Peptides against a protein of PDB entry 3JWR. Designs and how they scored, part 346

Target 1, 323 residues: chain A of PDB entry 3JWR
Amino acid sequence: TRELQSLAAAVVPSAQTLKITDFSFSDFELSDLETALCTIRMFTDLNLVQNFQMKHEVLCRWILSVKKNYRKNVAYHNWRHAFNTAQCMFAALKAGKIQNKLTDLEILALLIAALSHDLDHRGVNNSYIQRSEHPLAQLYCHSIMEHHHFDQCLMILNSPGNQILSGLSIEEYKTTLKIIKQAILATDLALYIKRRGEFFELIRKNQFNLEDPHQKELFLAMLMTACDLSAITKPWPIQQRIAELVATEFFDQGDRERKELNIEPTDLMNREKKNKIPSMQVGFIDAICLQLYEALTHVSEDCFPLLDGCRKNRQKWQALAEQ
Target 2, 298 residues: chain A of PDB entry 3JWR as posed
Amino acid sequence: TRELQSLAAAVVPSAQTLKITDFSFSDFELSDLETALCTIRMFTDLNLVQNFQMKHEVLCRWILSVKKNYRKNVAYHNWRHAFNTAQCMFAALKAGKIQNKLTDLEILALLIAALSHDLDHRGVNNSYIQRSEHPLAQLYCHSIMEHHHFDQCLMILNSPGNQILSGLSIEEYKTTLKIIKQAILATDLALYIKRRGEFFELIRKNQFNLEDPHQKELFLAMLMTACDLSAITKPWPIQQRIAELVATEFWEQGDQVGFIDFVCTQLYEALTHVSEDCFPLLDGCRKNRQKWQALAEQ

## One batch from the design tools (peptide; made by RFdiffusion4, then SolubleMPNN)

Design b2_p27_6_s4 (from b2_p27_6, 16 letters changed)
Fold by OpenDDE base, seed 5:
Structure b2_p27_6_s4 (fold): chain B 323 residues (1-323), chain A 27 residues (1-27)
Amino acid sequence: as target 1 above (323 residues)
Amino acid sequence: SMEKLLAEGIAAAERFGVPREVLEEYL
């Protein structure tokens, strides 16, 4: 396609030029092409292209395929969200110095997972899928959409001309897919809530050890969530805009709940209840986000900008809630 | 109040599809 040709022929700017190592990164001003260029740079600078012998055209095609399999009519859970998740992962790996704590296969898997973790997201949560009696709800009891996201990821990875993992051995391939699956499934916030206590306790007791396979898996899950939620850490103008996108999507779901399911939406999904957003954001930060970024900062102090951003945004949201 | 903030956090998590029973057990 013309798009593929343009991407494959383009000079990929440096990570410095693209500012993709910055935790404060924003994609708002970027074209779709530029987001794809950023993604190429992430793979390159993480040594994934070289180490796993990725063909440039195949990587370009894969990126475009992933982008294409996000829906354009979804306000938040679209390509830009996946891209920003991956960028945060990249920043955490590079600027946050997590790269040195992980294997190349883990890094490969995490980057693929970050880009893929919400593939074909429909702009509705698992609860809606269940209540609407969607066919996917018959296939999976828990983490319905996350299983679907992984299935979509696998489909793309196995599609002709998109096989970015073709340079891996059979064992490396299996390992990578396992980690990708675990990472995508970990983005189910329910799983985060269930598992985070173990992670926080390990940190609190100073018993956290990445050489332990179970703890490694746990850390990768927490890191995925930290990147997935990273909008909450962004500079205030960015955070505020993203929060509006999130709210828009949930209001869209609320509208659908009313129209399609004949259910009155909860206040936080009710378009008429926008005034609750600031206080809700404060509660979300306190209950869900802060401890995660604190724990991540304990693993690597260079991740502090995420924690600092989260704290600053809490203050901003609190100020609005008092208005 | 902290209770209100927690309740709002729980409600926020519900929006992301976390079942109430999970939240009640872990939050």
Scores: peptide ipSAE 0.350, ipTM 0.864, DockQ to the pose 0.867
Fold by OpenDDE base, seed 1:
Structure b2_p27_6_s4 (fold): chain B 323 residues (1-323), chain A 27 residues (1-27)
Amino acid sequence: as target 1 above (323 residues)
Amino acid sequence: SMEKLLAEGIAAAERFGVPREVLEEYL
């Protein structure tokens, strides 16, 4: 395609020029082509292209295939969300210095997982999928959409001309796929809630050890959630704009719940209750976000900008809630 | 109140597909 030819022939700017190492990064000013160029730079600067012998054209095709398999008519869970999740992962690995704590296969898996974790998202949550009796709800009991996202990820990875993992041994391939699956499934917030207590307790007791395979898996899951929710850490103007996109998508679901399921939506998905957003955001930050970024900062102090951003946005939302 | 904020946090997390009963058990 013309898009592939343009991407494959383009000069890829440095990470410094693209500002993709910054936790304060925003994609709002970037074209789709520039987001793809940023993605190439992430793979290159993490040494994944060299270490796993990726062909440039194959990587370009894979990136474009991933982008194409996100829906354009979804307000938030689209390519830009996946791209921002991957950028936060990149920043956490580089600026947050987590790269040195992980294997090359773990880094490869996390980057692929971040880009792929919401593939073919329809702008509705697992609860809607269950209540609408969608065929996917018959295949999976838990993490329905996350299993679907992983299936889409595998489909793309195995598609002709998209096989970025062809340079791996059989053992490396199996390991990578296992980690990708675990990382994508970890983005189900229900699993985060279920597992986070173990992680926080290990940190509190100073018993956290990345050489333990179970603790490693737990950390990768927490890191994925931290990147997936990272919009809450962005500078206030960026956070506010992203919150509007999230609200738009949730209101669209609420409208569908009324129309298609004859169900009264929850307050957060109710278009008529916009005035509750600030207080709900404060509650979300306190209940879900703060402890995660605190724990992550204890693992690596260089991740502090995520915690600091989350705290600053809590204050901003609290101020709006008091008006 | 902190209780209200936590309740609103649970409601906010529910929008991401987590059932309220599960959230109340682990929060």
Scores: peptide ipSAE 0.056, ipTM 0.760, DockQ to the pose 0.839
Fold by OpenDDE base, seed 3:
Structure b2_p27_6_s4 (fold): chain B 323 residues (1-323), chain A 27 residues (1-27)
Amino acid sequence: as target 1 above (323 residues)
Amino acid sequence: SMEKLLAEGIAAAERFGVPREVLEEYL
């Protein structure tokens, strides 16, 4: 395609030029081509292209395929969300110095997972999928959409001309896919809630050890969530704009719940309750986000900007909630 | 109130697909 030719022939700017190492990064001003260029840079600067002998054209095609398999009519869970998740992962690995704590296969898996974790997202949550009796709900009992996202990820990875993992040994390939699956499944916030207590306790007791395979897996799950939710850490103007996208998607779901399921949506998904967004954001930060970024910062102090951003946005949302 | 804010935050988490029963158990 012309798009592939343009991407493959383009000079990829440095990570510094693209500012993709910054936790404060925003994609708002980037074209789709520029997001793809950023993604190439992430793979390159993490040494993934070299270490796993990725062909440039294949990587370009894969990126474009991943992007194409996000829906354009979904307000938030689209390519830009996946891209921002991956960028946060990249920043956490580089600026946050988490790269030094992980294997190359883990890094490869995390980056692929971040980009792929919401593939073919329909703009509705697992609860909606279950309640709508969607065929996917019959295939999977838990983490329905995350299983679907992984299936989509696998399909793309195995598609002709998209096989970015072709340079891996069979064992490396199996390991990578295992980690990708675990990482994508970890983005089910329900699983985060269930597992985070163990992580926080290990941190609190100063018993956290990444050399332990179980703790490593746990950390990767927490890191995925931290990147997935990283919009909450962004500078206020960025956070506010992203929150509007999230609200839009949730209201769209609420509208569908009324129309398709004949149910009254929860306040979060009820457009008539828009005035509750600030207080809901504060509650979300307190219940879900803060402790995660505190724990992550404990693992690597260089991740502090995520925690700091989260705290600052809490204050901003609280101020709005008090109006 | 902080309780209300937390409840609304839990509702927000529910929006992200977390079942209420899970939230009530772990929050």
Scores: peptide ipSAE 0.030, ipTM 0.689, DockQ to the pose 0.840; fails the geometry check
Fold by OpenDDE base, seed 2:
Structure b2_p27_6_s4 (fold): chain B 323 residues (1-323), chain A 27 residues (1-27)
Amino acid sequence: as target 1 above (323 residues)
Amino acid sequence: SMEKLLAEGIAAAERFGVPREVLEEYL
């Protein structure tokens, strides 16, 4: 395609020029082509292209395929969300110095997972899928959409001309797919809630050890969630704009709940109650986000900007809630 | 109040698909 030719022929700017190592990064001003260029730079600077012998054209095609398999009619869970998740992962690995704690296969899997974790998202949560008796709800009992996202990820990875993992051995390939699956499934916030206590306790007791395979898996899951939720850490103007996108998508679901399911939506999915957003954001930060970024910062102090951003945004939302 | 803020956080988590029973057990 013309798009592929343009991407493959383009000069890829440095990570410094693209500012993709910054925790304060924003994609708002970037074209789709520029987001793809950023993604190429992430793979290159993490040494993934070299270490796994990726062909440039294949990587370009894969990136475009991933982007194409996000829906454009979804307000938040689209390509830009996946791209921002991957950028936060890149920043955490580089600026946050987590790269030094992980294997190349783990890094490869995390980056693929971050880009792929919401593939073909329909703009509705697992509860809606279940209540609507969607065919996907018949295939999976829990983490319905996350299983679907992984299935989509696997489909793309196996598609002709998109096989970025063709340079891996059979064992490396199996390991990578296992980690990708675990990482994508970890983005189910329900699983985060169930598992985070173990992670926080290990940190609190100073018993956290990345050499333990179970603890490694747990850490990768927590890191994925930290990147998935990273909008909450962004400078206030960026945070506020993304919060509006999130709200829009949930309000759209609320409208569909009325129309398609004939049920009254919950307050926070009701566009008529948008005045609750500030207090909701404060509560979300306190209940879900703060402890995660505190724990992550304990593992790597260079991740402090995420925690600091989260704290600053809590203050901003609290001020709005008090008006 | 802190209790109110926590309640709003729980509600926010529900939007992201966390079942109420899970929230009550782990929050």
Scores: peptide ipSAE 0.164, ipTM 0.794, DockQ to the pose 0.823

Design b2_p27_7_s1 (from b2_p27_7, 18 letters changed)
Fold by OpenDDE base, seed 5:
Structure b2_p27_7_s1 (fold): chain B 323 residues (1-323), chain A 27 residues (1-27)
Amino acid sequence: as target 1 above (323 residues)
Amino acid sequence: SEAIQQAKADLEKFFAERIAAEEKRLE
């Protein structure tokens, strides 16, 4: 395609030029082509292209395939969300110095997972899928959409001309896929809530050890969630805009719940309760976000900008809630 | 504020119920 030719022939700017190492990064001004260029730079600067012998054209095709398999009519869970998740992962690995704590296979898996974690998202949550008796709800008992996202990821990785993992041994390939699956599944916030207590307790007791395989897996899950939720850490103007996108998608679901399921939506998804958004955002930060970024900062102090951003946005939302 | 506390409680309750429902289906 013309898009592939353009991407493959383009000079990829440096990470510094693209500002993809910054936790304050915004994609709002970037074209789709520029987001793809940023993605190439992430793979290159993490030494993934060299270490796993990726062909440039194959990587370009894979990126475009991933992008294509996000829906354009979804307000928030689209390519830009996946791209921002991957960018936060890249920033956490580089600027946050998490790269030094992980293997190359783990880094490879996390980056692929970040880009792929919401593939073919339909703008509705697992609860809606379950209540609507969607066919996917018959295939999976829990984390319905996350299993679907992984299936889509696997489909793309195995598609002709998209096999970015062809340079891996069989054992490396199996390991990478296992980590990708675990990372994508970890983005189910229900699983996060279930598992986070163990992680926080390990941190609190100073017993956290990345050399332990179980703790490593737990950390990768927490890191994935931290990147997935990273919109809450962005500078206020960016945070506010993203919150509007999230609200739009949630309200669209709420409207469908009323129309299709004959149920009253929860406040978070109820368009009539838009005035509660500031208080709900503070509640979300306190219940879900703050402790995660505190724990992550404890693992690596260079991740502090995420925590600081989250705290600043909490203050902004609280001020709005008090008006 | 009371509104913030309620929002937090509602969110925690929502996810707790989902976790419980999913665990029950896996039995």
Scores: peptide ipSAE 0.219, ipTM 0.805, DockQ to the pose 0.833
Fold by OpenDDE base, seed 2:
Structure b2_p27_7_s1 (fold): chain B 323 residues (1-323), chain A 27 residues (1-27)
Amino acid sequence: as target 1 above (323 residues)
Amino acid sequence: SEAIQQAKADLEKFFAERIAAEEKRLE
């Protein structure tokens, strides 16, 4: 395609020029082509292209395929969300110095997972899928959408001309897919809430050990969640704009819940409760976000900008809630 | 504030219910 030819022939700017190492990064001013260029730079600077012998054209095609398989009519869970998740992962690995704690296969899996974790998202949560008796709800008992996202990820990876993992051994390939699946499934916040207590306790007791396979898996899950939620850490103007996109998508679901399911939506998804957004954001930060970024900062102190950003945004939302 | 505490409690309840529902389906 013309798009592929343009991307494959383009000069890829440095990570410094693209500012993709910054925790304060914003994609708002970037074209779709520029987001793809940023993604190439992430793979290159993490040494994934060289270490796993990726062909440039195949990588370009894969990136475009991933982007194409996000829906354009979804307000938040689209390509830009996946791209921002991956950028936060890149920043955490580089600026946050987490790269030094992980294997190349783990880094490869995390980056693929970050880009793929919401593929074909429909703009509704698992609860809606279950209550609407969608066909996907018959295939999976829990984490319905996350299983679907992984299935889409696997489909793309196995598509002709998109096989970025073709340079891996059979064992490396199996390991990578296992980690990708675990990482995508970890983005279900219900699973995060279920598992986070174990992680926080290990940190609190100074018993956290990345050499333990179970604890490594747990850490990768927590890191994925930290990147997935990273909008809450962004500078205030960026945070506000992203919060509006999230609210738009949630309100659209709430409207559908009323119309299609005859259910009164929760306050989070109720358009009539827009005035509660500031208090709900503070509640979300306190209930879900703060302890995660505290624990992550304990593992790597260079991740402090994420925690600091979260704290600053909490203060901003609190001030609005008090008006 | 009371509103913030209520919002937090509602979120925790929402996720607790989802976890419980998932556990029930896995049994």
Scores: peptide ipSAE 0.218, ipTM 0.807, DockQ to the pose 0.796
Fold by OpenDDE base, seed 1:
Structure b2_p27_7_s1 (fold): chain B 323 residues (1-323), chain A 27 residues (1-27)
Amino acid sequence: as target 1 above (323 residues)
Amino acid sequence: SEAIQQAKADLEKFFAERIAAEEKRLE
């Protein structure tokens, strides 16, 4: 395609020029082509292209395929969300120095997972999928959408001309897919809440050890969640804009719940209760976000900008909630 | 504030119900 030719022939700017190492990064001013260029730079600077012998054209095609498999009519869970999740992963690995704590296969898996974790998202949560008796609910009992996202990821990885993992050994391939699956499944916040207590306790007791395979898996899951939720850490103007996108998508679901399922939506998804957004954001930060970024900062102090951003946004939302 | 505490409680309840419905461990 013309898009592939354009991307494959383009000069890829440095990470410094693209500012993709910054935790304060915003994609608002970037074209779709520029987001693809940023993605190429992430793979290159993490040494994934070289270490796993990726062909440039294949990587370009894969990126475009991933982008194409996000829906344009979804307000938040679209390509830009996946891209921002991957950018935060990149920043955490580089600026946050987490790269030094992980294997190349783990890094490869996390980057692929970040880009792929919401593939074909429909703008509705697992609860809606279950209640609407969607065919996907018949295939999977738990984490329905996350299983679907992984299936889409696997489909793309195995598609002709998109096989960015073709340079891996059979064992490396199996390991990578296992980590990708675990990472995508970890983006189900229900699983995060179920597992986070173990992680926080290990940190609190100073018993956290990345050499333990179970603790490694747990850390990768927490890191994925930290990147997936990273909008809450952004500078206030960016945070507000993203919160509006999230609210739009949630309200769209709430409207559908009311119209199609004849149920009253929860406050989070109720358009009529938009005045509760500030208090809900503070509640969300306190219940879900703060301890995660505190624990992550304990693992790597260079991740502090994520924690600091989260704290600053809590203050901003608190001030709005008090009006 | 009461509004923030209520929001936290609602969120915790929401996820508790989801966790109860999803008794799954990652492989």
Scores: peptide ipSAE 0.186, ipTM 0.788, DockQ to the pose 0.437
Fold by OpenDDE base, seed 4:
Structure b2_p27_7_s1 (fold): chain B 323 residues (1-323), chain A 27 residues (1-27)
Amino acid sequence: as target 1 above (323 residues)
Amino acid sequence: SEAIQQAKADLEKFFAERIAAEEKRLE
């Protein structure tokens, strides 16, 4: 395709030029081509292209395929969300120094998972899918969309000309897929809430050990969540804009819940409760975000900008809630 | 504020209910 030719022939700027190592990164000014170039740079600078013998054209095609399999009519859970999740992962690995704590296969898996974790997202949550009796709800009992996202990821990885993992041994391939699946499934916030207590307790007791396979898996799950939620850590102008996108998507779901399911939506998804957004954001930060970024910062102090950003945004939202 | 505390409580309740529902499906 013309798009593939353009991407494959383009000079890929440095990570410094693209600012993709910055926790304060914003994609708002970037074209789709530039987001793809950023993604190539992430793979390159993490040594994934070289170590796993990725062909440039195949990587380009894969990136474009992933991007194509996000819906443009979804306000928040689109390619830009996936891209920002991956960028946060890259920043956490590089600037946050987490790269040194992980294997190359784990890094490969996390980057693929970050880019793929919301593939074919429909702008509605698992609860809506269940209540609407969608066919996907018949296939999976829990984490319905996350299973679907992984299925889409696997489909793309196995598609002709998109096989970025073709250079891996069978064992490496299996390991990578296992980690990708676990990472994508971990983005279900319900699972995060269920598992986070174990992680926080290990940190609190100073018993956290990445050499333990179970704790490694737990850490990768927490890291995925931290990147998935990283919008809450961004500089205030960026945070506000992303919060608007999230609210738009949630309100769209709420409108559909009224129309299609004949139910009153929760405040989070109720357009009539827009004035509660600031208080809900503070509640979200306190209930979900702060402890995670505190724990992550404990694992790697260089991840502090995420925690600092989250704290700053809490103050901003609190000030708005008090008006 | 009361509004913030209520929002937090509602969110925690929401996730607690979802977790409970998932656990029930696994039984």
Scores: peptide ipSAE 0.255, ipTM 0.823, DockQ to the pose 0.696

